# Designs tried in a protein design run: peptides against a protein of PDB entry 4CIC. Part 54

Target 1, 148 residues: chain A of PDB entry 4CIC
Amino acid sequence: KVSTKGHYGVQAMFDLAQHFGEGPVSLKSIAERQGLSEPYLEQLIAVLRKAGLVKSVRGAQGGYILAREPRDIKVGDIIRVLEGPIAPVESVSQDDPEHSLKFDFSVTKSVWEKVKKSIEEVLDSITLADMLKDAEEAQMAQGYMYYI
Target 2, 147 residues: chain B of PDB entry 4CIC
Amino acid sequence: KVSTKGHYGVQAMFDLAQHFGEGPVSLKSIAERQGLSEPYLEQLIAVLRKAGLVKSVRGAQGGYILAREPRDIKVGDIIRVLEGPIAPVESVSQDDPEHSLKFDFSVTKSVWEKVKKSIEEVLDSITLADMLKDAEEAQMAQGYMYY

## One batch from the design tools (peptide; made by RFdiffusion4, then SolubleMPNN)

Design b2_p14_3_s2 (from b2_p14_3, 12 letters changed)
Fold by OpenDDE base, seed 1:
Structure b2_p14_3_s2 (fold): chain B 148 residues (1-148), chain C 147 residues (1-147), chain A 14 residues (1-14)
Amino acid sequence: as target 1 above (148 residues)
Amino acid sequence: as target 2 above (147 residues)
Amino acid sequence: SSEEILFLPEDSAP
């Protein structure tokens, strides 16, 4: 699962992508647009900044920007930064020494590794630029539904 | 993520698949082979039985069996029974009425729906029979490394 | 319909 932290982190990064090229965005404005508490967003942005996905801009029009272009940031990069490695199952460290338990554990582990790989492939196939495009297409589709 | 419940549920169902056709397996024997507490396994088996994935056999050699052949039980079926619908993200019910929030929410939601679909496709592509085959192949491969 | 979201417990790192 993607945690609430990963979910809101992707929303905050997407907000920064929507404003990419417009200059620095204040945390307050992101929080207002994304329905997030400013203190919670500060924690997310601190992690994202430390990972080099976001830059802080100082000055009268200070705030945050994406550190890279939206096309160069995968959703998987954001999730790995906020949640760590994508783990489909809690690591049951069953250090049970019996040989039979190790074998059954290996087969079930392979199922979870397939799930992990599938999640990674999906999240690494989606960039913030893809999300921007999907947003533009959805906005155009809504615009057409109001004219019919 | 698959919960500990889903993980152990798949292990218990796989143990029952390994013994499919040998007759009823006691919860004690499954618990011993899978490193599970018997009380925890009783809870899992109760849910799996209620969902019709497992049958209880009564008698002196009583226990549990798969209710269907291993080929007819997907890992996805086990997970959906134990954990409910595969949800990649917590449903943030942000009933925030502002139009902008709904739009950004829809785009992020589509990402999670893609992840959900991908997980479902993987888990629905793996049967207990596939797991049995993978186990046999792994056991043969280990046997060949000792010769 | 309560979509039972699989809450991964946040590993509260001690």
Scores: peptide ipSAE 0.030, ipTM 0.792, DockQ to the pose 0.274; fails the geometry check
Fold by OpenDDE base, seed 2:
Structure b2_p14_3_s2 (fold): chain B 148 residues (1-148), chain C 147 residues (1-147), chain A 14 residues (1-14)
Amino acid sequence: as target 1 above (148 residues)
Amino acid sequence: as target 2 above (147 residues)
Amino acid sequence: SSEEILFLPEDSAP
């Protein structure tokens, strides 16, 4: 399951992709468009910036830009930065010694590894450029429905 | 993400699959083998029983059995029973009017729908019988490493 | 090492 953090992180990165090449975007404008609180978005952007997916631009027209082209940023890269390694199962905290999963049930672990791999393959197959293209196609399809 | 509930539910169902055809298994014995608390396992089994994946057998040798053959129970069926529909993203509660996701960002939703579909396809492709086979193959491979 | 679990909502235990 993708956390709210991962979900909103992908939305914020997609907003930056839509404005790629137009210059720096303010956090306020992203927050307004994406329906996010500005303080929450600041935390997300701080993590994304530290990971080198976003750059901060200083000045009167300051804000944030993508650090790479939209085609060079996978959804999987965003999720890994925000949530860490894609874990399909909550790691039962090894630290509860009473819940020592005594039987490292290799078979159940294998099921979750297959799920992990499948999620990774999907998220690594989608770039911000693919999302931009899908958005354009959806807008064109809506435009055609209004002209018919 | 599969919850702890889903994870332990699959383990408990797999334990019942390993004993399929041997008669009813006690919750205590499942709990001991799977490293689960008996009260927690009772809650899981109650849900699985209500969904018709498990049957209760009464008597001195009472306990639980799979309601269907291991080949007729998908991992996806177990997860859907325990967790409901596979939601790849937490549904931002539509009910928080302040977090009115005004823009139903169809594109972001499409990404999560692709992830959902992929998870469903994987979990629906794995039966308890497939898991039994994988366990047997792993045991044989370990046996061959010791001879 | 806190492997950052993709948070399912913790069941708010009462």
Scores: peptide ipSAE 0.031, ipTM 0.799, DockQ to the pose 0.104; fails the geometry check
Fold by OpenDDE base, seed 5:
Structure b2_p14_3_s2 (fold): chain B 148 residues (1-148), chain C 147 residues (1-147), chain A 14 residues (1-14)
Amino acid sequence: as target 1 above (148 residues)
Amino acid sequence: as target 2 above (147 residues)
Amino acid sequence: SSEEILFLPEDSAP
């Protein structure tokens, strides 16, 4: 599953994608549009910035921008930065050596590896540019429904 | 992500599949083979039984059996029974109306729906019979490496 | 009907 962190991270990155080329966006404005607390968003943006997905712009019109074009940022890239490697099963913390899943049946593991691969393929197939296009198409479809 | 409950549920169902046609298996023997606590397995089996994936056999040789053939039980069926619908993102509990995700951007939702669909397709494509076959192939491959 | 999104318990790292 994608955590709340991953979900909001994708949402914040998508907001930055919608404003790509318009200049820097303030954290406050992103937080307001996305319904996020500004402190929470600040933590997300700090991680995304450290990973080189977002740039900070300084000055009176300072804020954040995407570090790359929307087409060069996959949803999978955002998720990996925020959550790490996609794990289909929570690793039962190895901390109880007695509950060492000795029989990690190679077969059961292979099922979860197939799930992992499928999730990775989907998330790596979707860019922020694809999301922008889908948003535009949805807005156009809504617009046409109001004009009919 | 699959919970520990889903993971162990698939493991327990796979153990029952390996013994399919051999008669009822005791919870104790499943727990021992799968490294599960017997009380935890009892809870899992109760859910799986209620869903009609497992049958209880009574008597001196009592225990549990698969309710269907291994080919008629998908991994997706086991997961849905134990965990419910596959959800790619945790729903932030709507309990804080002020943190109502007003902008459930339809686009962000569509990404997670694509992920959900992909997970469902994979889990619904794998049966317990497929898992048995994969286990047999793996055992044969190991056997050939030692000869 | 709140679709109970299957919560993977976040491993609370101790």
Scores: peptide ipSAE 0.030, ipTM 0.798, DockQ to the pose 0.227; fails the geometry check
Fold by OpenDDE base, seed 3:
Parts: sequence; structure tokens; C-alpha cells
Structure b2_p14_3_s2 (fold): chain B 148 residues (1-148), chain C 147 residues (1-147), chain A 14 residues (1-14)
Amino acid sequence: as target 1 above (148 residues)
Amino acid sequence: as target 2 above (147 residues)
Amino acid sequence: SSEEILFLPEDSAP
């Protein structure tokens, strides 16, 4: 599962991608469009900014922009920044010796590693540019349904 | 992420697969081998039994067996039974109107659907028989490192 | 039916 944080992070980054080249977007406007609280979005944007995926622009027309072109940002990059490494199974924290999964059951681990790899491959195959294209295609398809 | 429940459920089912054809295995023995509490394992086995993946055998040599051959049980079947449908993203419960993801953002949804499909394909491609084979190959490889 | 989502948060190490 992608956490709510990862989900909303991808939404916020996609919103910034939709406005790429239009200049800085206010957090308020992103929050309103994406149905997010401004304080929650501020936390997400702070992480994304620190990771160099987003830039803050200061001034009267200040706000946020993508730090890179949409084609240069993978969904996987966003998820790794917000969630850390894609882990398909909870890392049993090594620090609880009683719940130390002593049996590093190599075979069950290999199943989860296959799942991890599959998720990574999917998320690394999708850029914000791909998402923009998909949105445009969907909007065109809706437009055609209104004209028929 | 597969929950702890899914993870341990796959371990318990794999333990039963390793003993397939040897007769019923006690919950105690599974719990000991897999590092699980017996009460927790009992809950998992109850769900797996209800789903028809495991059978209970009664008697002095009673216990549990796989209800099907290891080749006929996918990892995906185990996960679906224990976790329900593989969902890659939290269904924002419709009941919190403030956190209602109003925008069914079709594009972001499609990303998560692609992830879901990919997970399903992987888990449905792996049987307990495949896991048994992988375990045998790993054991053979270890045996060759000691010679 | 709460479609339960598979990502448990990693326990943030303190």
C-alpha cells in the first residue's frame, strides 16, 4: 500500500506538473484543487523541497514549482522521497528481540523481494509527463463524449 | 506492503506445504518452526480453513493439512484470503467528508491500479510448489558450499 | 468494506 502521504504527495506533484511553465503555484491553490489541508500539504512540500523535487519561489507571486521537468520526475522518485524505500513487508524492527523474525526464511523473503521489484519497476516506469499525457487523453475522451 | 498477517500466513502455509503428504501437522509444531505464537497462528489457520485452503484433521495424530496440493495454491490466494483484495492505496473511507478524496483523480488512480495489477501478477505467478522448489534449490546450494 | 491498504508505516526509528 502507498500511504496516504505517498498518495497525496503524488497528487500534489501532479498538480505542480499540470502548472509547469505557468510559474509558481500557491500552496493554498494546490490544497484547494487536491482537497488537502494546507498544513498537511506544507509538510509534504517541505519534504519534497528538501529532496530537490520542488522549488520555492519567493515574492508577491510566490509559491512552488517543480524543480525538474515532468519527464525527469518518476512516480517512484516521489514515493521514495516521501515513504523511503519501497518495502513490500513491514521490516520487523531488529530491535525487538522477541519478534525478531529469526528465520530469515529465504524463500518467503524472495517472494516479497519479487513484489518489491515489481512495484519499483512500475513506479519507475511512470513519469509526471506520462501522467500529464494520460490526463490529456482522458480529457479529450470526455470532450468527445460531450460532442457525441 | 503485505501486513504481518499476510507474511505469517504465507509462512504457515509454506510450512504446511513442506509437510504435505506426511499427514497432519500440529499448530504447536508450526508455531515453533515459524516463530509464531500458537494463539496468533490459531487465528490465521481459522481464516485459512474457512477459506478452504487448510483442512483440520481430528484424532490422536490430528492437526492441519493443506486442503489442496501445493501446486494448486498461489501466494495470491493466501494473501486474498488473509488481507482481502490487494489494494495498493488506502481507500479513503468515504465516511470522512473532510478527507473525502473528492477528486477521483482518474490519473493517480490509474497509477495505483497499475501497481495493484503488478502485485497480483507476481503473487498469482508463485505457487507453494514453486516455493518448495526454491527451498530445495537453496538447500542444495548450501550443501555444495560445505563440500 | 474498508479496502485495507497494504503499506504499514515503517516504524520510524526514534
Scores: peptide ipSAE 0.034, ipTM 0.797, DockQ to the pose 0.346; fails the geometry check

Design b2_p14_3_s3 (from b2_p14_3, 10 letters changed)
Fold by OpenDDE base, seed 4:
Structure b2_p14_3_s3 (fold): chain B 148 residues (1-148), chain C 147 residues (1-147), chain A 14 residues (1-14)
Amino acid sequence: as target 1 above (148 residues)
Amino acid sequence: as target 2 above (147 residues)
Amino acid sequence: GSEEIIELPEDAAP
């Protein structure tokens, strides 16, 4: 499962991809377009910047840009930065210390490893450039529905 | 990410699969083998029973059994019962009502739908019978390392 | 088609 953090992080990165080559985008403008709170977006962008996926531009036309071309950023890269390693199971909070025989049933672990691998393969197969292309195709398809 | 509920639910169902055909298994015995609290397991089993994946047997040898053969229960069926529809993204708690322009960006949705489909395909490809087979193969492989 | 953004709780499945 992608957390809300991962979801909004991909939205924010996609917004930056749509404006790639147009110069710096303000956090306010991203927040308005993506329906995000500006303070929440500041936290996401701070993480993405530290990971080298986003650059900050200073000045009167200051803001953020993608640090790489959209084709060089996978959705999997964004998720790994925001959520850490793609984990198929949440860390079972060790809250019950007494019966914490982590019977790490190798069999159930194997199921989750298969799920993990499948998620990783999907997320690593999709770039921000692929998302841009899909958006253009969707807009063209909608445009054709209004002209008929 | 599979929740702790989904994870332990699959473990409990797998324990019942290992004992399939041997008769009813007590919740206590499942809890002991799987390292689960009995009260937590009672809640899981209650959901699984209501969904028709588990049957309760009454009497002196009372307990629980799988309602179907292990081959007829997918891991995906267990997860859907315990967690609901396989969701690629966590619930964005609608707690901020003002900026709830759900810009349902069809593009980001498409990414998550691809992830969802991939998870569903994996979980629906694995039965409790497949898990039993994998366990037997793992035990045989360990046995060969000691001889 | 209903855009069921399948909302998962914090402690939720992959």
Scores: peptide ipSAE 0.018, ipTM 0.782, DockQ to the pose 0.113; fails the geometry check
Fold by OpenDDE base, seed 2:
Structure b2_p14_3_s3 (fold): chain B 148 residues (1-148), chain C 147 residues (1-147), chain A 14 residues (1-14)
Amino acid sequence: as target 1 above (148 residues)
Amino acid sequence: as target 2 above (147 residues)
Amino acid sequence: GSEEIIELPEDAAP
């Protein structure tokens, strides 16, 4: 389950991808378009900037840009930066020392590792460029439905 | 993300699968083997029983059994009973009416729907019988390392 | 080896 932080982080990164090549975007304009509070977005952008996914531009037309092309940023990269590694289960404290518990724990752990791997594969298969393409296709499909 | 409730529910169901065909297992014995508090396990078992995944047996040797064979219970069935539908994202309230937000929301939603489908496919591909087999294979592999 | 403990946030049940 992706947190609200991960969800809004992907939205903010997608907004920056839609404006990629147009120059720096203000936090205020991202916040308005994405329905986010500006203070919350400032915290997200600070983390994303520290991880090298976004760059800050200074000046009268200052703001933020993607640090890489949309095709070079996976959804998985954004989630790992904001949430850390993708845990399929809440870390149940491994602290119970009994040998039988370790074995049942091992089998259950293998189930969650399979879930983890599957989530990672999905999130690492989707780039911001794929999301841009899906957006364009959806807009075209809506446009065709108004002309029929 | 599977909650602690889902995790412990799968452990308790796996314990019942290991004892399948041996008769009813007491909640106390499950709690001891799985490192769970008995009161917490009582809550889990009550939900699982209401969903028809476990049966209660009354008597001096009373306890719980699986309601179906281990091969007929998916991990996904256990998770859906304990946690409800697998939601890949916290339900961000869809209530923002502005048209532009709806479109960006649609693309982001499609990403999370792909994640959901992937999790469901994995959890629905694993039965308690598969977990029993994996346990037996791991015990055999450990046994061969000691001889 | 850094065991990357993937801390999913608390309320984020999958």
Scores: peptide ipSAE 0.019, ipTM 0.784, DockQ to the pose 0.064; fails the geometry check
Fold by OpenDDE base, seed 1:
Structure b2_p14_3_s3 (fold): chain B 148 residues (1-148), chain C 147 residues (1-147), chain A 14 residues (1-14)
Amino acid sequence: as target 1 above (148 residues)
Amino acid sequence: as target 2 above (147 residues)
Amino acid sequence: GSEEIIELPEDAAP
C-alpha cells in the first residue's frame, strides 16, 4: 500500500507538474489547491527536494519547481523517495524474538516478490507527464458532457 | 502492502494445502511448521473458516482442512478474507476533519486504481496449487544441486 | 456498493 505520505507526495508533485514552465509555485498555493496542510506539505517538499525531484527558487516570487521535466519523473520515483523501496508485505517487526523463526518459506516470499514487481512495473510506467495527459483528457471529456 | 495477518494467513493456508488429502491437521502442527503462535493461528483460522476457505473436523484426529481443492483457492481470496478488499493506498483516517478535503483528484485516484488492479491480477492469478507446484519445483532444484 | 478499502495499518513511526 501507498501511505498517506506517498499519496500526498504524488498530489504535490502533480500540482508542480501542472505548473511546470510557469515558474515557481508557493507552498501555500500548492497546499490550497491540493487540500493539504502547509506544514505537512513543507515536510514532503523537504524530502522531495533532498532527493532532487524538486528545486527551491529563492526571491520575492520564489517557491518550488520540478527539478526535471514531468516526463522524466515516474510515480515510482516519488514513492521510492517518500516511502523507500516498495515492499509488498509489512516488515514483520523483528521485535518478537520468539517469532524470529522467519521461516521465509521461499514460496510465500515468491508471491510477495511477484506482487512487488507488479507494483513497481505499474508505478514506473506512469510519469507525471502521463498524469497531465490523463487530466487534460478528463477535462475535455467533462467539457463535452456539459455541452451536450 | 499485505499485512502480517495476510502473510501468515497465506502461510497457514499453504500448510493446509501441503496436507490436502491427508486428513485433518491440528492447529498445533501448523503453528509449529509455520513458526506461528497457536493463539494467533486460531484467530486466523476462525476468520478463514467463517469465510468458507477452511473446514473444522471434529474428533480425536480432528483439526482443519481446506474447504476446497488448492486449485480452487486463490491467494487473492485469502487476502480479501483476511484484510478485506485490496486497497493500494492506506485510507486516510477520516479523523482529521480539516484534512477531510479528500480532493480525490481523479488522476491520482486513477494511479492507485491501476496499482490495485495490478495487485488483484497477480494475487488472483496464483492459486494454492500453483504454490504447491512452485514448492515441488524448488525442492527438485535443490535436490539437483546436491547431485 | 461497499467499497472494499484495504487499510494497511500506518506503521506508527516510533
Scores: peptide ipSAE 0.019, ipTM 0.779, DockQ to the pose 0.211; fails the geometry check
Fold by OpenDDE base, seed 5:
Structure b2_p14_3_s3 (fold): chain B 148 residues (1-148), chain C 147 residues (1-147), chain A 14 residues (1-14)
Amino acid sequence: as target 1 above (148 residues)
Amino acid sequence: as target 2 above (147 residues)
Amino acid sequence: GSEEIIELPEDAAP
């Protein structure tokens, strides 16, 4: 499950991708466009910046930019930065080393590992560039719907 | 992310699968083998029973059995019963209907729908019978490691 | 109708 943090992080990164090459965007403008509180967005951007996905530009036209091209940022990269490793199951504390539960635990663990791998593969297959393309295609489809 | 409820539900259902055909299993014995609290397992089993995945048998040798063969129960079926529909993202309350957020919202939504679909495909591809087979293979592999 | 957002526990949905 992608947390609200991951969700909003992807939205904020996508907003930055839409403005990639246009210069720095203010947190205020991202917050307004994405329906986010500015203080919450500040926290997200701080994490994303520390991870090297976003750069801050200082000055009168200061703000934030993507640190890499949209094609070089996977959704999986954003999620891993914000949420950490994709965990398919809550860490059931491996507290009890003693019980013969190792065997059943191994099989159930393998199910969750398969789920994890599948999620990782999906999230790592989608870049911000892919999202931009999907947005353009959706906009074109809407535009054609007004002309028909 | 599968909840503790989903995780323990799959464990309990797998325990019942391991004993499938041997007759009813007591909740106490499942709880002991799976390291679960009996009261928590009672709640899980009640939900699973209501969904028709488990049957209760009454009598001196009473307990629970799978309602279907292990091959006819997907992990996805168990998860959907215990947790509901697989939601890849927490429902961000669509509170603000007014904002032009529809477009960006659509693209991000499509990402999460892809994730959802992928999870569903995986969980629906794994049956309790597949888990039994994996357990047998793992047991054989451990047995061979001692020779 | 309020779509009962089944709040999967925070950590529960993959």
Scores: peptide ipSAE 0.017, ipTM 0.781, DockQ to the pose 0.138; fails the geometry check

Design b2_p14_3_s4 (from b2_p14_3, 11 letters changed)
Fold by OpenDDE base, seed 1:
Structure b2_p14_3_s4 (fold): chain B 148 residues (1-148), chain C 147 residues (1-147), chain A 14 residues (1-14)
Amino acid sequence: as target 1 above (148 residues)
Amino acid sequence: as target 2 above (147 residues)
Amino acid sequence: GADEILTLPEDAAP
């Protein structure tokens, strides 16, 4: 489950990807286009900036840009920055010293580790450039549907 | 994120799989072996029973058994019963009517759908029989480390 | 470390 924070973080980063090369984008304009509150977006952008995924540009036409090209930013990079390590299950602290409990725990843990790995592989396989391409393809498909 | 409910549900079902063919297992014995509270386990087992994954056996040696063989129960089946559909992201109700917002939402939604599908594929690829096999292999590996 | 489970959304059915 990607948190609301991860979800909105990916939306904000995708908005910056759509404007990549056009110059700095204001937080206000991102908030308006993505349906986010500006204060919430400011918190997200602060974290993303600290992680080196976003750069701030100063001046009258200041704002934010991607710190790297869209192809060099994975969705997994965004999620790890905002949410930390992708984890499939809450760490149940098994303080129980009994050997049998530890073994059953290890097998169930392996299931969750497989889920984790699968999520990581998916999120690390998707770049902001892939998302831009998917958006273009979807827009073209919609354009063709309006002409039929 | 598998909830604590899903996690403990898989543990309880795995315990029942380990005892499959030995007869009915008491909730107390499952709770003790899995480090679960008996009242919490009772709630989980009630849901799993209603979904037809577990059967109750009545009598002095009564308890619970798997309703199907361990090979016929996927981890995904347990999770869907306990948590509902495997969803990758909280449903953000985008009530925003603007076309641009809907489009960006659709692309981000597709990312989460890919994550969902991946989780489903993993959880549907693992049966309780696979977990039993993994447990046996791990026990053998530990036995070989002691020699 | 808190192994932060990715929590699955409740499908808010409308």
Scores: peptide ipSAE 0.026, ipTM 0.777, DockQ to the pose 0.117; fails the geometry check
Fold by OpenDDE base, seed 5:
Structure b2_p14_3_s4 (fold): chain B 148 residues (1-148), chain C 147 residues (1-147), chain A 14 residues (1-14)
Amino acid sequence: as target 1 above (148 residues)
Amino acid sequence: as target 2 above (147 residues)
Amino acid sequence: GADEILTLPEDAAP
């Protein structure tokens, strides 16, 4: 499950992708378009900036831009930056010494590792460019429904 | 991410699968083997019992058993019972009226739906019988390293 | 009903 932080981080990055090449976007405008609180978005953007996914532009028309092209940013990259390594379960402390417990832990751990890998594969298969394309296709489909 | 509840629920169900056909297992013995608190396990077992995944056996040798064979219980069934539908993200309220927000929301929602489907497919592909087999294979592999 | 987010637990710092 993606946390609210991951969800809103992807929304904010997608908003920046929609404006890619148009210049810097203000946090206020992103917050308004994405239904986010501005203070919450500041925290997300600070992390994303430190990770090199976004750049701050200074000046009267200052704001934020994607640091890379939308095709070069995977959803998985955003999630890893915001949430760290995709851990499927909290690491239950491995320190229980009894061999039977260690074995049961290994089998259950393997289930969660399979889930982790599956999530990583999905999130690494989707770029911000793919999301932009999906958005354009859905806008065209809605436009056609109003002309019929 | 599977919650601690889902994780420990799968561990408890796997413990019951390892003892399937041996009769009822006490919550105390499950708690000891799985490193769980007994009160926490009582809550998990109550939910699993209500969902028909576990049966309570009464008597002096009372306890719990799987309600179905290990092959007929998917990890996905356990997770859905304990956590509800595998929601990849909390449903952000769809009630924002502006068309642009709805559209951005639809695209981001589709990403999470893909993640959901992937998790469901993995969890529905693994039964307690598969986990038992993996455990047996790993025990054999460890046994061969000591010889 | 609270659709529980699969919160990636934060690594509990030791």
Scores: peptide ipSAE 0.026, ipTM 0.785, DockQ to the pose 0.297; fails the geometry check
Fold by OpenDDE base, seed 3:
Structure b2_p14_3_s4 (fold): chain B 148 residues (1-148), chain C 147 residues (1-147), chain A 14 residues (1-14)
Amino acid sequence: as target 1 above (148 residues)
Amino acid sequence: as target 2 above (147 residues)
Amino acid sequence: GADEILTLPEDAAP
């Protein structure tokens, strides 16, 4: 699963991609469009900025921009920045030494590794540019439905 | 992510697959082999039994068996029974009407649907019989490293 | 429900 954090992070990055080339977007405007609290978005943007996926622009028309072109940002890059490495299974907390998964179940691990690889391949195959294209296609399709 | 419940459920089902045809296995023996608490395993087995993936055998040599052959049980079947439908994203609790994901972000939904489909395809491509075969191959490979 | 499968353990409400 992508956490709520990853989900909202992708939404926020997609919002910035839709405005790419138009200049800086305010956190307030992103929050309003994405249905996010501004304080929550500030936390997400801080992480994304530290990772070099977004840039802060100062001034009266300040805000945030993508640090790279939409084609150079994979969904997988956003998820890895916000959530860390894609884990197929919840890490059983290593901290309980008595319930240590001592059994090297190589076979069960291999199942989860296959799932992990599959998720990574999907998320790394989708860029923000691909998402923009899909949005344009969807908007055109809706536009055609209103004219019929 | 597969939950700890799904992970341990697959381990318990795989343990039952390894003993398939040998008769009923006690929960105690499964718990010992899988490093699980017996009470936790009882909860998992109760769900798996209700779903018809395992059968209870009564008697002095009682315990649990797979209800189907290992080839007829997919990993995806186990996960769906224990966790429900494979969801790619955590549901933002519908209960906060103010934080309702009002935006029909069809595009972001499509990303998660692609992830979901990919997970389902992987988990539905793996049976307990495939896992048994992989275990046998791994054991043979280890045996060859010792000679 | 559909929501339960991929829960990260940290959002398990107390």
Scores: peptide ipSAE 0.027, ipTM 0.779, DockQ to the pose 0.240; fails the geometry check
Fold by OpenDDE base, seed 4:
Structure b2_p14_3_s4 (fold): chain B 148 residues (1-148), chain C 147 residues (1-147), chain A 14 residues (1-14)
Amino acid sequence: as target 1 above (148 residues)
Amino acid sequence: as target 2 above (147 residues)
Amino acid sequence: GADEILTLPEDAAP
């Protein structure tokens, strides 16, 4: 499962990809376009910046830019930064202390490992550049639908 | 991510698959083998029973059985019953107020749809019978390591 | 509906 954090993180990174090469983008403008709260976006961007996916630009026209080209950022990279390792199952909260025999049932674990691998393969196959291309194709398709 | 509910539900269903054809299994015995609380297992089994994946048997030797053969129950079927539709991202709780413009950003949605499809394909490719076979193979491999 | 997306539990901070 991708968290809300991962979801919004991918949206914010995609917004930065759409403006790549145009200079720094303000968090306010990203928040407005993506329907995010600015404080929440600040937290996401702080993590992404620390991981070296985003750079901050200082000054009156300051803001954020992608630290790499859109083709060099996988969706999987964004998710790993925001959520850590892609886990197919939630960590069973330790809150059932005594009788949670971690039945390390090898067979059920293997099912989740297969799911994990499948998610990783998908997310590592999609770059921000692929997402940009998909957006352009979708806009063209919409444009044609209004002219027919 | 599969929830704890989905995870334990698959464990409980697998335990019932291991005993398929042997008659009804008590919730207590499943709970003990799988390291689950009996009250939690009761909740899981109630959902699974309502969905027609499990049957209750009444009597002194009563308990639960799989409602279908292990080959006819996919892991995906269990997860869909316990968690609903396999979703790749958390539903943003409606609790973020007025300005959650559901920016139905079609491109990000398409990424998650690809992830969803991939998860569904994996979970729908694995039956309880496949899991039984994997368990037997693992036991044989362990047996050969001790000789 | 399409909106049931995979929720990660927030690590409840201790």
Scores: peptide ipSAE 0.025, ipTM 0.783, DockQ to the pose 0.248; fails the geometry check

